# Peptides against a protein of PDB entry 5A53: the designs that were tried, part 205

Target 1, 230 residues: chain A of PDB entry 5A53
Amino acid sequence: LVENVKQALFIPGQSCNKNLHDIMVDLSALKKPDMKRFNRKNDIHPFEDMSPLEFFSEKNDCSLMVLMTSSKKRKNNMTFIRTFGYKIYDMIELMVADNFKLLSDFKKLTFTVGLKPMFTFQGAAFDTHPVYKQIKSLFLDFFRGESTDLQDVAGLQHVISMTIQGDFQDGEPLPNVLFRVYKLKSYKSDQGGKRLPRIELVEIGPRLDFKIGRIHTPSPDMVTEAHKKP

## One batch from the design tools (peptide; made by RFdiffusion4, then SolubleMPNN)

Design b2_p26_4_s4 (from b2_p26_4, 11 letters changed)
Fold by OpenDDE base, seed 4:
Structure b2_p26_4_s4 (fold): chain B 230 residues (1-230), chain A 26 residues (1-26)
Amino acid sequence: as target 1 above (230 residues)
Amino acid sequence: LDDLIPKSRPDVPPEPVAEPPGVIVE
């Protein structure tokens, strides 16, 4: 079964600014060719009314959406949405810290469009804490390409690294998630006549530190239905 | 120019359906 690659829709909200637009362009470039972007602002408030997002999911045939909004309380906010059967499955607000870097801040590199990233997750909470489990699941779902039985290591071009910024205790504010993107560079090193393959990781951007905001979790019924599809 | 240059030109996706009409994001 060739699992259909999940399509993503990037939506500028009414409060979208130039910085969020630039972040949207750069992040969406990693999702090519499986990405659509709106060129116009849409007044959407997902935690007040989800119906516009369900409409966009259906009309654009996208099971992934990212809404770009900014306010005094929620600056540089990327709301990540997943749908199941064009209904909202889950949502999470990830606010980009001001220390972000764009692709233009790094050396321009060529890549083959459509190749799957390798993921790395740093922090035990990605496997234990409900919020970080949702983030892990979301990003794996977002960037997983075509299910090939053999992820041929030869097809790996880039690595997405996600790190929880420090330890935390129960009742403490959740640490930021550090999003980093690297390209694999293979070098043939001539060491003593043996060509040992050397792999280097080169950061290519974007660089995003995510502050966790509001979360919508799926209903028990939707969880059950989503797990029934192979 | 996209800072990441694909080796192959991706297919141009169809224009997304947006409601209501919004302001152009420059």
Scores: peptide ipSAE 0.048, ipTM 0.561, DockQ to the pose 0.045
Fold by OpenDDE base, seed 5:
Structure b2_p26_4_s4 (fold): chain B 230 residues (1-230), chain A 26 residues (1-26)
Amino acid sequence: as target 1 above (230 residues)
Amino acid sequence: LDDLIPKSRPDVPPEPVAEPPGVIVE
């Protein structure tokens, strides 16, 4: 059963600021055309009451949501939410560090809208630690796009890199996740009469360092149903 | 990778609760 491309809804919370708005615009540009944005602030507290998000998921037919909030304790907080049958499946708070860069901070490169990015994950914990597994699942899900069999390498334009910032032990604070976006540039290098195709990765932004916050995980029953193959 | 990504909907379409097309709250 091939599901339709998951749609993302970007929601400014009541405490959404200009920086978060700009981050929202830039991150959502990578999700075009499968993205909606609210223009109005909504007073949503997903860890207190999830019902407004379930309502928005259903009414907008969006199984992916991003809530943009900021407080003294949770500055530049992007809450990523997924739904299953319009019910909350999982949530994770990812707080953007102050060192973020916007698309405007990089050399403007034309890119084709709707091309599926390639992902790279750096850090063993993405395959072993439950929180980083959730992050990996989330971002792969979020940017999966159309299941075109023809990920023709010729159509690869974007690489999204996610890196765990350093090693950690059990009981230690979880390291940040470094989010980077690159464009593949093909250069015809004319070195000595042989045109060798050179591919270079050029960072295009946004550049985001995510601090991990609160997490909601699905019930075992919901996991079973959400992963059930027909 | 398919085992890592959840579905967004159950395989059995919920019976269409004929709720009127709810207003898209933009």
Scores: peptide ipSAE 0.349, ipTM 0.713, DockQ to the pose 0.425
Fold by OpenDDE base, seed 2:
Structure b2_p26_4_s4 (fold): chain B 230 residues (1-230), chain A 26 residues (1-26)
Amino acid sequence: as target 1 above (230 residues)
Amino acid sequence: LDDLIPKSRPDVPPEPVAEPPGVIVE
């Protein structure tokens, strides 16, 4: 089943700033060609009223949305939204820490647009904790390209690494998620006449540390409907 | 392409402009 590639819509909120814009541009570049960006600021408060996002999902045919907002309480906030049937499925606030790096901070490496990244997840909580499970699901879904049954290993150019920053106990604040992007470089190592393919990971950016904010979880009914393969 | 962040003039809350469908900024 070739599932249609999910389209992403990037929305500047009213409080979107230059840093968030730059982050939006860099992150959305990884989603090309399956990405739209709004140029205008939209006053959207998704945890108060979701209806504008549902409207944008439908009108732009985007099942993925990212709202860019910044406040004193929620600085550099990227609200990731998924829709199902143009209705809000889930939402999560991921606030970018001030230590972020843009693509311009790294060596410019050419990459082919539209190649699927490989994901790596570091931290047991990605498989056990509901919030980190949602983050894992979200990012896999977000950067999921066309389900070609052939993982064209030859086409693997990018690795996205997501790491939970440290251990935590119940009742503690959830550790940040460290988002890193690497390019695979294949070197033919001439070690001793055997050309062993050496693969090196080179960070290409952006570098984002996500602080977890508010979450909206889907209703049990929507979970059931969303997992029904057509 | 310089995605010009519209300078929000402080005085006029920019009306939430529902952008028309399909502005792909390349």
Scores: peptide ipSAE 0.032, ipTM 0.524, DockQ to the pose 0.029
Fold by OpenDDE base, seed 3:
Structure b2_p26_4_s4 (fold): chain B 230 residues (1-230), chain A 26 residues (1-26)
Amino acid sequence: as target 1 above (230 residues)
Amino acid sequence: LDDLIPKSRPDVPPEPVAEPPGVIVE
């Protein structure tokens, strides 16, 4: 089954500021061509009323949404939402730390739009801890392009790296997730008369450190329905 | 695409929001 590429909708909330707007533009550029953005601010509070998001999901045919809000308590907050059948499946708040870097902070590199990124996950909790499992699932789902069976390694252009910032124990605050984007650059190095292919990772941005906020988990019924093969 | 928010808030109580274990929301 070729899974259809999920479309993403980026929504500026009422409290969206310039920094969040710039982050939204840069992050959404990685989702092209499968991305829509609203230009108007919308007063949405997803943890109080989900109905506006379900409406936007249906009307825009987007199963992925990102709401951009900022407050004193939740500064630079990106709420990631997934829908199933245009109903809310799950949500997670990821707050961007002030040390963020935009695409303009890195060397401009040409890239082909629509190539699937490879993901790397650093931290055992991505496979064991429910919150980090949800984050892993979300980002894989978010940036998965057309399911081509052959990830032709020759066509690999981008690597998205997600790292849990340090170890933690049960009951401790959850460490941040470090989001990094790299371009694979192939060099023909002539070392000693043998052309060895050298591959280098070049950071291209954006650079985002995510603090984890509130979470909405799917109902058991929705999990069952979402895993039903047609 | 109309950025139209539905005017009528449905009286459906919000589904339970859980704070993730160990996340201190400042």
Scores: peptide ipSAE 0.008, ipTM 0.426, DockQ to the pose 0.032

Design b2_p26_5_s1 (from b2_p26_5, 9 letters changed)
Fold by OpenDDE base, seed 4:
Structure b2_p26_5_s1 (fold): chain B 230 residues (1-230), chain A 26 residues (1-26)
Amino acid sequence: as target 1 above (230 residues)
Amino acid sequence: VELVSSKADVIEPLENEEELKKKFFE
């Protein structure tokens, strides 16, 4: 079965700045070859009018979109959008903290384009809290695509780690999500004539701390329709 | 070496590279 890998469209908003552009380039590099980018800024306000995003989803055949905007209230904001049948399914604002690191901040490691990353999720809320469940689902959809049971372990090059930054109680602000990307390095350690393959994780970037912003959740009808597709 | 396919669903916050190494290979 050819996995129908979800295509992503990266859209610079009118308020897209250099930092967001650089983040977009680096994050989108992890989605190659299943990624498109607009070169022009687009005046899109997804929480006011979603129709331009639905139009772009259909015209580009992309079920994933990322809108890059920045304002005083929502600095370095990446709005992640999923569509179903080219209609908005869900949206979430993830604001990148100023401590971000680009791929250029790490040692350049060669990687094969198109290999599926492994995922790690850290924090119980990824399985219990609606917002973090949405984030988990979103990032799995975004980078893993359809999970074939055959994770050819021999082909695993990357690990994407997502960590909830600390505990929280009801009514408290939602902790940030720490996004990290690692490359698996296999070393042949010659310890005592037994070549034990030592695998090391090396951070390759980008490093992003996401502050959670506004969320749009799907209608119950859209959830039902999305789950009916095998 | 059975690569940890099954238990990989909930990896605890590996704040650092060393903790990630332990969880995948120990």
Scores: peptide ipSAE 0.007, ipTM 0.331, DockQ to the pose 0.015
Fold by OpenDDE base, seed 3:
Structure b2_p26_5_s1 (fold): chain B 230 residues (1-230), chain A 26 residues (1-26)
Amino acid sequence: as target 1 above (230 residues)
Amino acid sequence: VELVSSKADVIEPLENEEELKKKFFE
């Protein structure tokens, strides 16, 4: 099975700051080798005009994009974009809370580039609520790519955990999504003559709390085309 | 070691890292 791994493009917007740049560097490191980054700021407003993003998708052959912007209303904003046929499929604004931690805030651990993460989703709304279903789909698509049934257990080095921060009712503000990254460590425990493999999770970063912003949902026609396997 | 199927198991909000370990490896 040739896995068609989706390529990601990270774009600093005109309002990109040092914190967003550092977050971009650390988050994009998890997408290596399937990642490109622009070094220049680009004046892009995706909810006003999507055409620059479609242009970048086509010219860079990237079906995943992340735009880094910051304003008083939308501080530390990461706009995640997916394209299909180089046209905008969906978009979501995820604003990083000020309590973020970078990879430098954690113990440096070696990892192999290109190994697929395991995912965990905490909160029933990831399977029921349209917005959280989109977030789940986005992050699975972004970091895992095509699911091969071959769980190469030998290739599992890290876990991406996404948690909805608390319960909510209809009409209430959507809770934040807590993004965490852990490395799997296997230890041989010699307890009582039974060698039980002990697995430990060690947080490696980045640590990001996402506030949900604006959303663009795909057209019904694009949903139909995206589900047509060639 | 039951390989957690490609269904993203809704792990209930595990308040702590230890509960995460149990659900993955027990």
Scores: peptide ipSAE 0.016, ipTM 0.426, DockQ to the pose 0.015
Fold by OpenDDE base, seed 1:
Structure b2_p26_5_s1 (fold): chain B 230 residues (1-230), chain A 26 residues (1-26)
Amino acid sequence: as target 1 above (230 residues)
Amino acid sequence: VELVSSKADVIEPLENEEELKKKFFE
């Protein structure tokens, strides 16, 4: 079965800066080989007009898009977009906090391109709260895709961890989502005469703290159609 | 399989190493 891996398009917006470009490069490296990047800035305002994104989705055959913009109100903003049939399904703004770390800030480790990461989610709201459910769904679609084959477990080299930063109550601002990427290192531990495999997690980057911004939710009709055609 | 956090790599976002172990073995 040819896994229909969702392709991602990374789009620098008109206000894209160097930091966002660097973040885009590093985050898109985790999506290789299933990613495209535009080199030119595009003036796209997805919450005002979605039609340019639908056009790019169709012309590039990408069901995932990330728009990189920055303003005083929405600094280091990554708008994640999903399409279904080249129509906008959902969108979410995730603003990267200034404490971000790039791959260059970590010890360079070799990795195999194309292996799907394992995900870990920390925080009950990923399973209960609509916004965090959307984030969970988005990142699973973006990096893992639909099926985890047994081969993905045998080839497991990366873990993506997503953590909700603290507890919150109804009506409070939504806590940030902490995005972390780890490489699994297997060691043979000779502790106690039993060769127990020791696994270490080594952070490889990027390190991103996402502040949640604006959200576009799919229509009930689009939800129904998207579930009929996985 | 023992998951050992690298002392250098703060796995702060993980609730605990034991829960991570469970998620890898499930």
Scores: peptide ipSAE 0.007, ipTM 0.345, DockQ to the pose 0.013
Fold by OpenDDE base, seed 2:
Structure b2_p26_5_s1 (fold): chain B 230 residues (1-230), chain A 26 residues (1-26)
Amino acid sequence: as target 1 above (230 residues)
Amino acid sequence: VELVSSKADVIEPLENEEELKKKFFE
């Protein structure tokens, strides 16, 4: 089953600032060509009224959305939204910490658009904790790209790494998720006749530390329906 | 990082919530 590539819509909220705009540009670049973005700000409050996002999902044929907002309480907030049948499936607020780095902060490397990233997840909670499971699922859905045949492992040009920042116990604040992007560089080492391709990981950006905010979880019925459709 | 990318389609947002609401009921 060729899963149709999920299209993403990036939406500047009314409180979108320059930093969020720059982050949006850089993050959306990793989603090309399967990305649309609005240039104007929209006054959307998804945890108060989801209907505008459902409308945008349907009108733009985008099952992924990212709303860019900033407030004193929720600085540099990226609300990631998934829809199913143009209805809200889930939402999560991921606030970008001030230590972010843009693509311009790294050595300019050319990469081919449309190649599927490899993912790495660091932290057991990505497989056990419901919030981190949702984050893992979201980012896999967001960047999965075309269903790549085995040949695409050979075409793998970049790795997205997501790390839970430290251990936590029940009742403690959820640690940040460290988002990192690396390019795979194959060097032919001419050392000693054995052409062993050395693969090096080079960070290319953006570098984002996500603080977890509010979450909307899907209804059990929507989960069941979303899993039935291949 | 120079992305050899197709131009992302820039979609003009609906200007305001009222116009959004109006189009929801159309």
Scores: peptide ipSAE 0.023, ipTM 0.539, DockQ to the pose 0.067

Design b2_p26_5_s2 (from b2_p26_5, 9 letters changed)
Fold by OpenDDE base, seed 1:
Structure b2_p26_5_s2 (fold): chain B 230 residues (1-230), chain A 26 residues (1-26)
Amino acid sequence: as target 1 above (230 residues)
Amino acid sequence: VELVSSKADKIEPLENEEELKKKFFE
């Protein structure tokens, strides 16, 4: 089965800064080998005109895009875009809080490129609230794709944890999503004469706290078409 | 394998490795 792994394109916007570039490099490393990065800044405003993104989707054969922008209102903003048939399916702004950590802030661990991470979601809203459902769907599509073969479990080296930061009520600001990446370390521990496999999680980065920004939801027609063509 | 924690109570950020371990073994 040729795994039709969704390709990601990382785009520095005109307002992309060093911090966003570093975040882009580290986050995109988790998507290798299924990732492209632009080296040039591009003046793209997705919520004003989506046409440039559709053009880039088609020209680069990428159904996933991440636009890196920063402004006073939207600092360290990562706009995640999905396309279907090179048309915009959905978009979400996720602003990285200033407390972020890069891969360089953690102990360097060797990892195998191309292994799909396991996901953990913490927060009932990931299953019930439309925005958090979109975030869950987006990140699953982005890093895992559709196929989870048993081989992915046997080769499991990475866990991506996504946590909703606290409870919220209707009409309140949506809590941040805490993005964490862990490496699984298997130890043979001799505890009490039984070799129990001890699994340890070691944070490897990046560490990102996402503030939710603007959202574009797909039209009902696009949802229907996207579900017909898996 | 997707581990969805449905624990409805105050979902503390699983920043603690021990809490993550519990979710993998529970």
Scores: peptide ipSAE 0.014, ipTM 0.393, DockQ to the pose 0.014
Fold by OpenDDE base, seed 2:
Structure b2_p26_5_s2 (fold): chain B 230 residues (1-230), chain A 26 residues (1-26)
Amino acid sequence: as target 1 above (230 residues)
Amino acid sequence: VELVSSKADKIEPLENEEELKKKFFE
């Protein structure tokens, strides 16, 4: 079953600023061609009323949404939303720390649009802790391109790395998630007769440190329904 | 083939490109 590539909608909220716009542009570039962006600000408060997001999901045929908002309490906030049957499945607030880097801060490397990134997750909590499991699931779902055959491993140009920033105990604030994007460069090393392709990773951006905010978890019924679709 | 590197080992924050290189190529 070729899973249809999920389309993403990027929505600037009323409080969207230039930094969030630039972050949106760069992050959404990694989702091309399967991405739409609104140019107008929309007054959406997803944790107060989800109905506008469900409407946009249906109207734009997008099962992934990212809402960009900023406030004193939630600076540079990217709310990631997933829908199932155009109903809200889950939501998570990921606030971008001020140390972010844009694609312009890195050496411009040509990337081929539509290449599926490889993912790496660092931190045991991505497999054990409910919040980090949701983040892992979300980003895998967000950047899963077409299930391309084995031949795409040879075509893998990008690695997305997600790292939990440090250890934490129960009841402590959840560590940030470090989002990094690398390009795989294959060099033909002519050194010493064995043409082993030397592969190098080069950071290409954006560089985002995500502080975890509010979360909406799916209902048990929606989880069951979402897993029933092959 | 989803190369989900599931090696949950103590890969410290790949703060640098070199640690990522090690993870993928070692």
Scores: peptide ipSAE 0.019, ipTM 0.481, DockQ to the pose 0.015
Fold by OpenDDE base, seed 3:
Structure b2_p26_5_s2 (fold): chain B 230 residues (1-230), chain A 26 residues (1-26)
Amino acid sequence: as target 1 above (230 residues)
Amino acid sequence: VELVSSKADKIEPLENEEELKKKFFE
């Protein structure tokens, strides 16, 4: 099965700052080789006009986009966009909390570029709540691409962990999503003649706590068309 | 392998390496 790996485009908005730039660099490193980055700021307001993003999707052949903006109301905002046929499918604002950690804050570990991460999701709402279902779908689509049943466990290097920060009730603000990245380390333990493989998880970064912002959901027609094309 | 935690209760961020290990290898 030839997996169609989705390409990602990272776009600094007009209000992109140093912190967002650094976050963009580190997060996009996890998407290598299937990523592009713009070096210039672009004045894009996706919830007002989506046409510039559709143009960039088509021009760069990218079905995934991330727009980096910052304001008083939406500080360190990463707008994640998916397209289908170069038209906007869905969008979600994920604002990075100030407690973020960059790759430079962790021990430098070598990894092979292009290996697919495993995912872990913590919180029942990832399977029940529409917003968290969209977040789960987005991150799986963004970093893993198409699910191959081939557990090449031998090629597993990274785990992406996404956790909903606490419980919530109807009408309450949606809890943050905690994004963590780990490297798997396998050790042969020779203790007591039983070679139990010891696996350790080492955090490698970036560490991001996402506050959920505005959402654009796909039209029913686009959902139907997206499910018809394998 | 998608590890979906169905248990609602202790959504501690699996910052605990041991709980992550159990979920991946159990």
Scores: peptide ipSAE 0.010, ipTM 0.381, DockQ to the pose 0.014
Fold by OpenDDE base, seed 4:
Formats: sequence, C-alpha cells, structure tokens
Structure b2_p26_5_s2 (fold): chain B 230 residues (1-230), chain A 26 residues (1-26)
Amino acid sequence: as target 1 above (230 residues)
Amino acid sequence: VELVSSKADKIEPLENEEELKKKFFE
C-alpha cells in the first residue's frame, strides 16, 4: 500500500519573527516537495479557536500544519498540528531554544529533495511517556515521506535524530527534545582489498532544541477512527 | 527502517560523528 505522503502547511502567525521565519524555511526544506508555505501572517490562536486551522487543512489538502508564533511566555513557538478528515487530531507546542543552528551554519551539503530520512530516538520515554510518544509519532508522520517497498538503503542519505535531554521524574518539567539532522557519507576504504564502505554521519542542520509547551490530545473516538484507516 | 536504539544511555544528540557511526553500523 503506497500511503499517500502527508502534505504539510507552514503558517506564519501574527507574532512570527525573522528567526522563526528562517527556522520555518529550513525545516520546511526537509519536507519538500510535500510542503506548502504561507507568505502572509495569519492571526491564529489554536488553543482558543481551532476552526481556522481546520479550514486551512481542508482548503490546502494538508493533514500536517506548523504554526509559527512568538511571545514572552512562548518564544520561538512551533505549534505542530495534525488533522484527520480535516478535523484537529492533535496539537503540540514545541518552542525552539535560542541556541538553534540554521542550514547556513553548516557546510553546504547538497540536499537531495524527496529522500526518505531514517529516524533515531534516544530516551526510554519515547516509548513509555504519553507526551514523548506523541512527539515520536508526530515526527515520524511528518518526515517519513512516501512508503516505498524499495528499502533502497543506497537512497537513505539522511538521518533525523531526536533525543530527550536528560532524565526526569513524575511531576518534574519535561526535558527538551534535541532535533538533529545528519547526512550519510559513504567512503570507499581501500584498506586490505575488502572495500568496506565506511559510512560517516555529517550534521547538516537545522539544529533545534525543542521545549515542550501545551498539548491537545485527540478524543478517543477520533483515535479509533484514525486507526481504522490502513 | 526505524533504528530504535535500545541502550537507555544518555545519548546526547550525537554531536560526535563517531558515536553516530557506532550507533548505526555497530
């Protein structure tokens, strides 16, 4: 079954700044060609009224959305939204820390559009804690691209790494999620007649540390309906 | 291919290319 690649819509909010715009450009480059981007700022408050996002989901045929906002309480906030049947399924606020790096901060490696990334998740909470499970599910859904049966391992040029920054206990603030993107470089090692391909991972950006904000979880009914579609 | 690393070690984002190599190919 070729699952249709989920389309993403990037939306600058009214409070979108230059840094968020640059982050949006770089992150959306990883989603090409399956990405749309608005050029105009939109006054959207998804935790107050979700109806504008549902409207944009339907109008643009996008089941993934990212709203770019910034405030004193929620600086560099990327609200990730998923829809099902053009209705809000879930939302999560991920605030980018000030230590971010853009693609321009890394050595210019040619990015091949449309290559499927491999994923790596670091931290047990990605498999146990509801919030980190949602983040894992979201990023897999966002960047996995078209499921081709061709595990063309030769075509896997990118790795997305997500790491939970440290341990935490119940009732403590949730640690940040460290987002990293690497390119696989294959080198022919000439040592000893066995050309073992030496693979190197080179960070290509963007580098983003996500602080977790507000979350909207789907209704039990919507979870059931979303799991019925193969 | 989901490379779920089973080792619960505090894998700092593999800022080191060498640690990434080990995790994916060892």
Scores: peptide ipSAE 0.026, ipTM 0.404, DockQ to the pose 0.014

